Peptides against a protein of PDB entry 5EIB. Designs and how they scored, part 311

Target 1, 366 residues: chain A of PDB entry 5EIB
Amino acid sequence: VDLEPGTMDSVRSGPFGQIFRPDNFVFGQSGAGNNWAKGHYTEGAELVDSVLDVVRKESESCDCLQGFQLTHSLGGGTGSGMGTLLISKIREEYPDRIMNTFSVMPSPKVSDTVVEPYNATLSVHQLVENTDETYCIDNEALYDICFRTLKLTTPTYGDLNHLVSATMSGVTTCLRFPGQLNADLRKLAVNMVPFPRLHFFMPGFAPLTSRGSQQYRALTVPELTQQMFDSKNMMAACDPRHGRYLTVAAIFRGRMSMKEVDEQMLNVQNKNSSYFVEWIPNNVKTAVCDIPPRGLKMSATFIGNSTAIQELFKRISEQFTAMFRRKAFLHWYTGEGMDEMEFTEAESNMNDLVSEYQQYQDATAD
Target 2, 366 residues: chain A of PDB entry 5EIB as posed
Amino acid sequence: VDLEPGTMDSVRSGPFGQIFRPDNFVFGQSGAGNNWAKGHYTEGAELVDSVLDVVRKESESCDCLQGFQLTHSLGGGTGSGMGTLLISKIREEYPDRIMNTFSVMPSPKVSDTVVEPYNATLSVHQLVENTDETYSIDNEALYDICFRTLKLTTPTYGDLNHLVSATMSGVTTCLRFPGQLNADLRKLAVNMVPFPRLHFFMPGFAPLTSRGSQQYRALTVPELTQQMFDSKNMMAACDPRHGRYLTVAAIFRGRMSMKEVDEQMLNVQNKNSSYFVEWIPNNVKTAVCDIPPRGLKMSATFIGNSTAIQELFKRISEQFTAMFRRKAFLHWYTGEGMDEMEFTEAESNMNDLVSEYQQYQDATAD

## One batch from the design tools (peptide; made by RFdiffusion4, then SolubleMPNN)

Design b2_p27_8_s2 (from b2_p27_8, 9 letters changed)
Fold by OpenDDE base, seed 3:
Structure b2_p27_8_s2 (fold): chain B 366 residues (1-366), chain A 27 residues (1-27)
Amino acid sequence: as target 1 above (366 residues)
Amino acid sequence: FFTDPEVLEVLYENRKLNPNIININVA
């Protein structure tokens, strides 16, 4: 789905364009211009019904619909505004289905779009209320991985997208292969989301490999386990050591000993016990899939529900507040029929979310 | 972003292997 026709043409002309149904390509004629309000109230609102018709048709073709996986960027007007409009409308129509998102968080290190803090804050407000699970894929973390870890002097969108694809493939492994832990979206939610509003995940991947680089080094289960819990392997720009894990899932892929995985997962939990809440029993889940990812002998994917994710929201909130205090660019949003009160509500809800994470971070077992 | 061939491949594989999850890509 896009408000710009040119993006859809690139997908259709691409190597995978033929694998998608032509009728599932919904596009507008006018882009959102990096404005959430255009995506949500005007141009996106004109297109949303056409998307919902496709969603209904696909839903009717499902024997047992589990839910939805939406991929979008929170910095751009289409991904943020129209994406959250779609989430809201789908939630209204399918309230008993799981809404899972892969939400790309904006960063000034990656984009010069000045209004990204508005788009992100307004989107987070919608995601708090209308999603069950949100993977926070932070462009700041992706950039830092590319620059610091992968030693790429000028990270490209292709480099970032490679990390995203590896992570998405990893976190969805259990959904794709039968007989695994978290084999459906609802089981994932039950295992990962102890509190309904605290459904934002820190994904991580090991090994970190650049696009087109063959990692000739065979990683071991101990090395994968250690890297997976390293803050440098997190796709969200927060330090897990500054918070506490509410829940964790680890997904190993490749031919390995389940016993060795269990031993290493126990060891890493014991080593990092101070970074877990003690009042949530059995809060670490492990899955092993014998099918390795393409080009790797083995991998590990991390899903963390950590109170440290408040650092990501604080970053966005600080950027938002600095702009909003100046009333910068507000006329672009209000001109699309948005009320200034919605900015204040979104800011408040995000600050409440941060406070909730902090409360559970500071909570002790009685 | 989500027009990258590698991302699209993952979305396609997800759809193929679990048809009971509707994948929506908003570019």
Scores: peptide ipSAE 0.428, ipTM 0.860, DockQ to the pose 0.937
Fold by OpenDDE base, seed 1:
Structure b2_p27_8_s2 (fold): chain B 366 residues (1-366), chain A 27 residues (1-27)
Amino acid sequence: as target 1 above (366 residues)
Amino acid sequence: FFTDPEVLEVLYENRKLNPNIININVA
């Protein structure tokens, strides 16, 4: 789905253009221009019914619809504005279905779009209310991984997208292969989301590999386990050591000993016990899939629900506040039918979310 | 972002292997 026809033409002309049904391409004539309000209230609102018609048709073709998995960027007007509009509309029509998102968080290190903090804040407000689970894929973290860890002098979108793809493939492994932990979206939500609003996940992947790297390092299970819990392997720009894990899922892929995985997972939990809440029993789940990722002998994917994710939201909030206090660019949003109150409501809800994470971080077992 | 071939491949694989999850890509 896009408001810009050019993106759809690129996808159609690309190697995967023939894989998608022509009817599943919904596109507008005018882009959102990096404006959430255009995506949500004007241009996106004109297109949303056409997307919903496709969603209905696809839903009718499902034997047992689990839910939805939306991928979008929170920095762009279409991904943020229209994406969250779609989430809202789908939630209204399918209230009993799981809404899962892969939400790409903006970073000033990656994009020069000045209004990204507005788009992100307005989007997070919608995601808090209308999603059941959200993977926070942070361009800040992706850039830092590429630059610092992978030693890429000038990280490209291709380098970032490689990490995203690896992560998305990893976290969806259990959904794709039968007999795994979290084999459906609802089980994932039950295992990962102890509190409905606290459904934002910190994904991580090991081993981290650059695009086009032919040297696949064979890692051991201990090395994978250690890297998976390393803050440098997190796709969200927060340090887990600054918070506490509410829940964790680890997905190992490849031919390995389940016993060794269990031993290493126990060891890493024990070593990092101070970074877990003690009042959620059995809050670490492990899956092993014998099917490795393409090009790797083995991998580990991490899903963390950590109170440290508040660092990501604080970053966005600080950027938002710096712009909003100056009323910078507000007329671009209000001109699309938004009220200034919606900005303050979104800021407030995100700050409330931060406060909720902090509350559970500070909570002790009585 | 989501027009990257590698991302699209993952989305395609997800759709193929779990038809009961509707994948929506918003560019």
Scores: peptide ipSAE 0.440, ipTM 0.862, DockQ to the pose 0.927
Fold by OpenDDE base, seed 4:
Structure b2_p27_8_s2 (fold): chain B 366 residues (1-366), chain A 27 residues (1-27)
Amino acid sequence: as target 1 above (366 residues)
Amino acid sequence: FFTDPEVLEVLYENRKLNPNIININVA
């Protein structure tokens, strides 16, 4: 789905363009211009019914609909504004289905779009209320991985998207292959989300490899396990050591010993016990899929529900506040039918979420 | 981001292997 036709033509002309049903391409004529309000109330609102018609048709073709996976950017007007409108409308029509999102968080290191903090804050407000699980894919973290870890002097969107694709493939492994832990979206939510509002995940991937780099060091299970818990392998720009894990899922892919995986997972939990909440029993789940990712012998994907995710929201909030205090660009949003109060409500709800994470971080077993 | 061939491949594989999850890509 896009408000700009040019993106659809690129997908259609691309190597995968013939794989998607032509009728599943919904596009507008006018982009959101990096404005959440255009995506949510004007241009996006004109297109939303056409998208919902496609969603209904696809839903009717499902034998047992589990739910939805939305992939969107929170920095852009279409992904943020129209994406959250779609989430809201789908939630209204399918209240008993799981809403899962892959939400790309904006960063000034990746984009010079000055209004991204507004789009992100307004989006997070919607995601807190209308999603069941959200993978936070942070452009800050992706850039830092590319620059520092992969030593790419000038990270490209292609380099970032390689990390996104690896992460998305990893976290969806259990959903794609029968007989796995978290084999459906609802089981994933039950295992990962102890509190409904605290559904934002820090994904991580090991091994981190650059696009086209054949230096696939055949990582061992111990090395995969260690890297998977390393802050440098997180796709969200948060240090897990500054918070506590509420829940963790580890997804190993490739031919490996379950016994060795269990031993290494126990060892890493014991070494990092101070970074887990003690009041949630059995809060680490492990899955092993015998099917490796393409080009790798083995991988590990991490899903963390950590109170350290508040660092990401604080970063966005600080950027938001710095602009909002100056009333910078507000007329672009209010001109599309938004009230200034919607900004204040979104900021408040995000700050409440941060406070809630901090409360559970500081909670001890009574 | 979401028009990248590698991302689209993952979305396609997700749809193919689990048809009971509707994948929506908003660019």
Scores: peptide ipSAE 0.446, ipTM 0.864, DockQ to the pose 0.933
Fold by OpenDDE base, seed 5:
Structure b2_p27_8_s2 (fold): chain B 366 residues (1-366), chain A 27 residues (1-27)
Amino acid sequence: as target 1 above (366 residues)
Amino acid sequence: FFTDPEVLEVLYENRKLNPNIININVA
């Protein structure tokens, strides 16, 4: 789905354009211009019914619909505004189905779009209410991984997108292969989301690989286990040591000993016990899939529900507040039919979310 | 981002291997 025809033509002409049904391409004539309100109230609102018709048709073709996976950017007007409109409309029509998102968080290190803090804050407000699971893929973390860890002098969008694709492939492993932990979206939600509003995940991947790098280095299970718990491997710009894990899932891929995985997972939990809440029993889940990812012998994907995710929301909130206090560019949003009160409500809800994470971080076993 | 071939490949594999999950890509 896009509001810009040119992007859809690029997808159709691309190597994967043939994988989508022609009828499943829904596009507008006018882009959102990096404005959430255009995506949510005007240009996106004109297109949303056409997307919902496709969603209904695809839903009717499912023998047992689990739910939805939406991929979007929170910095851009289409991904943020129209993406969250779609989430809301799908939630209204399918209230008993799981809404899962891959939400790319904006960063000033990656984009010069000045209104990204507005788009992100307005989007997070919608995601808090209308999603069951959200993978926070932070462009700041991706950039830092590329630059600091992968030693890329000038990280490209291709380098960032490679990390995202690896992460998405990793976290969806259990959904794609039978007999695994979290084999459906509902089981994932039950295992990962102890509190409905606290459904924002920190994904991580090991080994970290750059686009076009052939990793000949065979990693061991101990190395993978250590790396996936390292803050430098997190796809969200948060330090897990500044918070506590509510829940964790670890997904190993490749031929390895289940016994060795269990031993290493126990060791890493014991070593990092101070960074877990003690009042959620059995809050670490492990899966092993014998099928390695493409081009790797083995990998580990991390999914963390950590109170440290509040660092991401605080960063966005600070950027939002700095713009909103100046009323910078507000007329671009209000001119599309948005009320200024919606900015204040979105800011408030995001601050409440931060406070909720902090409350559970500070909670002790009774 | 969502027009990147590697991302599209993952979305395709997800759709192919789990038809009971509807994948929506908003570009």
Scores: peptide ipSAE 0.440, ipTM 0.861, DockQ to the pose 0.927

Design b2_p27_8_s3 (from b2_p27_8, 10 letters changed)
Fold by OpenDDE base, seed 4:
Structure b2_p27_8_s3 (fold): chain B 366 residues (1-366), chain A 27 residues (1-27)
Amino acid sequence: as target 1 above (366 residues)
Amino acid sequence: FFTDPEVLEVLYELRESNPDIIVINVA
């Protein structure tokens, strides 16, 4: 779905353009211009009914609809504004189905779009209320991985997207292959989300690889386990050592010993016990899928529900506040029918979320 | 991001392997 027709033409002409059903391509005539309000109240509102018609048709074809997997950026006007509008409308129509998102968080390191903090804050407000599970794919972290870890002097969108694709493939492994842990969206929610509002995940992937490096050093299970829990392997710009894990899922892929995986997972938990909450029993889940990712012998994907995710939200909040205090660009949003109170409500809800994470971080077993 | 061929491949694989999950890609 896009408000700009040019992106849809590129997808249709691309190697996968023929794989998608032609009738499932929904696009507008005018883009959101990096404005959440255009995506949510004007341009996106004109298109949303057409998308919902497609969603209804696809839902009718499902034997047992689990829910929805949405992918969107929170920096752009379409992904942020129209994406969250779609989430809201789908939630209204399918309240008992799981809403799962891959949400790309903006960073000044990747984009010069000045209003991204507004779009992100307004989006997070919607995601807190209308999603069940949100994978935070942070452009800050992706850039830092490319630059610091992969030693790419000038990271490209292609380099970032390679990390995104590897992570998305990893976290969806259990949904794609039968007989795994978290084999459906609801089981994932039950295992990963102990508190409904605290449903933002910090994903991680090992090994970290660039598109050009064929020299995949075969990682061992101990190396995979260590790297998967390393802050440098996280796709959200948070240090897990600054918080506590509420829940963790680890997905190993490739031919490996389940016994060795279990031993290494126990060792890493014991070594890092101070970084887990003690009051949630059995809060680490492990899956092993014998099918490796393409081009790798083995991988490990991490899903963390950590209170350290508040670092990401604090970063966005600080950027938001710095702009909002100056009333910078507000007229672009209010001119699309948005009230200034919605900015304050969104900021407040995100700050409440941060406070909730901090509360559970500081909680001790009674 | 979500127009990248590698990302689209993952979304396609998810859709084909699990038809009970509706995949919505907002570009």
Scores: peptide ipSAE 0.585, ipTM 0.941, DockQ to the pose 0.929
Fold by OpenDDE base, seed 3:
Structure b2_p27_8_s3 (fold): chain B 366 residues (1-366), chain A 27 residues (1-27)
Amino acid sequence: as target 1 above (366 residues)
Amino acid sequence: FFTDPEVLEVLYELRESNPDIIVINVA
């Protein structure tokens, strides 16, 4: 789905363009111009019914619809505005189905779009209310991984997209292969989301490999386990040492001993016990899939529900507040039919979310 | 991001392997 025809043509002409059903391509004539309000109230609102018709048709073809996996960027007007409009409308029509998102968080390190803090804040407000699970893919973390860990002097979008694809492949492994832990969206939610509003995940991947640098490094299970819990491997710009894990899922891929995986997972939990809440029993889940990812002998994917995710929201909130206090660009949003109060409501809800994470971080076993 | 061929491949694999999950890509 896009408001810009040009991106759809690129997908159609691309190597996978023939794989998607032509009828499932929905696009507008005019882009959102990096404005959430255009995506949500005007241009996106004109297109949303056409997308919903496709969603209904696909839903009717499902034997047992589990839910939805949406992918979008929170910095751009289409991904943020129209994406959250779609989430809201789908939630209204399918309230009992799981809404999962891959949500790309904006960063000034990657984009020069000045209004990204508005788009992100307005989107987070919608995601808090209308999603069940959100994988936070933070452009700041992706950039920092490319620059610091992969030692890429000038990270490209291709380098970032490679990390995104590896992570997405990892976190969806259990949904794609039968007989695994979290084999459906609802089981994932039950295992990962102890409190409904606290459904924002910090994903991570090991080994970290740049596009074209197939380092055939034979990683061991201990090395994968250690890297997976390293803050430098997180796709969200949060330090898990500044918070506590509510829940964790680890997904190993490749031919390895389940016993060795269990031993290493126990060791890493014991080593990092101070970074877990003690009042959620059995809050670490492990899966092993014998099928390695393409080009790797083995990998590990991390999904963390950590109170440290508040660092990401605080960063966005600080950027938002700095712009909103000076009333910068507000007329671009209000001119599309948005009320200025929605900015303050979104800011308030995000601050409430931060406070909720902090409350559970400070909670002790009574 | 979500127009990248590698990302699209992952979304396609998810769709084909689990038809009970509707994948929506907003570019």
Scores: peptide ipSAE 0.562, ipTM 0.936, DockQ to the pose 0.929
Fold by OpenDDE base, seed 5:
Structure b2_p27_8_s3 (fold): chain B 366 residues (1-366), chain A 27 residues (1-27)
Amino acid sequence: as target 1 above (366 residues)
Amino acid sequence: FFTDPEVLEVLYELRESNPDIIVINVA
């Protein structure tokens, strides 16, 4: 789904353009111009019914619909505005189905789009209410991984996209292969989301590789386990040591000893026990899939529900507040039919979310 | 991001492997 025809043409002409059903391509004539309100109230609102018709048709074709996997960027107007409009409308129509998202968080290090903090804050407000599970893929973290860890002097979109694809592949492993932990979206939610509003995940991946880099080094299970819990391997710019894990899922891929995995997972939990809440029993789940990712012998993917994720939201909130206090570009949003009150509501809800994470971080019992 | 071929491949693999999950890509 896109509001810009040119992007759709690029996808259609690309290697995967033939994979999508032609009727499932829904696009507008006018882009959102990096404006959430255009995506949510005007341009996106004109297109949303057409998308919902496709969703209904696809839903009817499912034997047992689990739910939805949406992918969007929170920095752009289409991904943020129209994406969250779709989430809201789908939630209204399918309230008993799981809404799962890959949400790319904006960063000033990656984009010069000045209104990204507005788009992100307005989107997070919608995601808090209308999603069950959200993987936070943070452009700040992706950039830092590329620059600091992978030593890329000038990270490209291709480098960032490679990390995104690896992470997405990792976290969806259990959904794609039978007999795994979290084999469906609902089981994932039950295992990962102890409190409905606290459904924002910190993904991580090991080993980290740049696009076109072949890692000839075989990693060991201990090395994978250590890297997976390292803050430098997190796709959200948060330090897990500044918070506590509510829940964790670890997905190992490749030929390895399950016994060794279990031992290393126990060891890492014991070593990092201060970074877990003690009042959620059995809050770490482990899966081992014998099918390695493409180009690797083995990998480990991390999904963390950590109270440290509040660092990401605080960053966005600070940027939002700095712009909103100046009333910078507000007329671009209000001119599209948005009420200024929605900005303050979104800010408030995000601050409430931060406070909720902090409350559970400081809790000694449920 | 979500127009990148590598990302699209992952979404395709998810859709093909689990038809009970509707994948919505907003570019």
Scores: peptide ipSAE 0.574, ipTM 0.938, DockQ to the pose 0.921
Fold by OpenDDE base, seed 2:
Structure b2_p27_8_s3 (fold): chain B 366 residues (1-366), chain A 27 residues (1-27)
Amino acid sequence: as target 1 above (366 residues)
Amino acid sequence: FFTDPEVLEVLYELRESNPDIIVINVA
């Protein structure tokens, strides 16, 4: 789905363009111009019914609809504004189905779009209320991985997207292959989300590989286990050592010993016990899939529900506040039918979320 | 980002392997 026809034409003409049904391409005539309000109230609102008609048709073809996997960027106007509009409308129509998202967090290191803090804050407000599970893919973290870990002097969108694709492939492994832990969206939610509002995940991937690094030696199970818990392998720009894990899922892929995986997972938990909440028993889940990812012998994907993710929201909040105090570009949003109160409500809800994470970080077993 | 061929391949694989999950890509 896009408000800009040119993007849809590029997908259609691309190597995978024939894979999607032509009727499932929904596009507008004019883009959102990096404005959440255009995506949510004007241009996106004109297109949303056409998307919902397609969603209804696809839902009727499902034997047992689990839910939805939405992918969007929170920095752009279409992904943020129209994406959250779709989430809201789908939640209204399918309240008993799981809403899962891959949400790309904006970073000034990757984009020069000045209004991204507004788009992100307004989107996070919607995600808190209307999603069950959200993978936070942070452009800040992706850029830092490319620059610091992969030593790419000038990271490209292709380099970032390679990390995104590897991570997305890893976290969806259990949904794509039979007989796995978290084999459906609801089981994932039960295992990962102890409190409904605290459903934002920090994903991580090991080994980190760049495009064209043909010489990457497959890591051992101990090395994979150590790396997947390293902050440098996280796709969200927060340090897990500054918080506590509420829940963790680890997905190993490739031919390996389940016994060795269990031993290493126990060892990493024991070594890092101070970074887990003590009052959620059995809060680390492990899966092993014998099918390796393409081009690798073994990998490990991390899904963490950590109170440290508040660092990501604090970063966005600080950027938002700095712009909103100056009323910078506010007329672009109010001119599309928004009230200034919607900005303050969104900021307040994000600050409440940060406070909730901090509360559970500081909670002790009674 | 979500127009990248590698990302689209992952979304396609998810859709084909699990038809009970509706995949929505907002570009």
Scores: peptide ipSAE 0.585, ipTM 0.941, DockQ to the pose 0.925

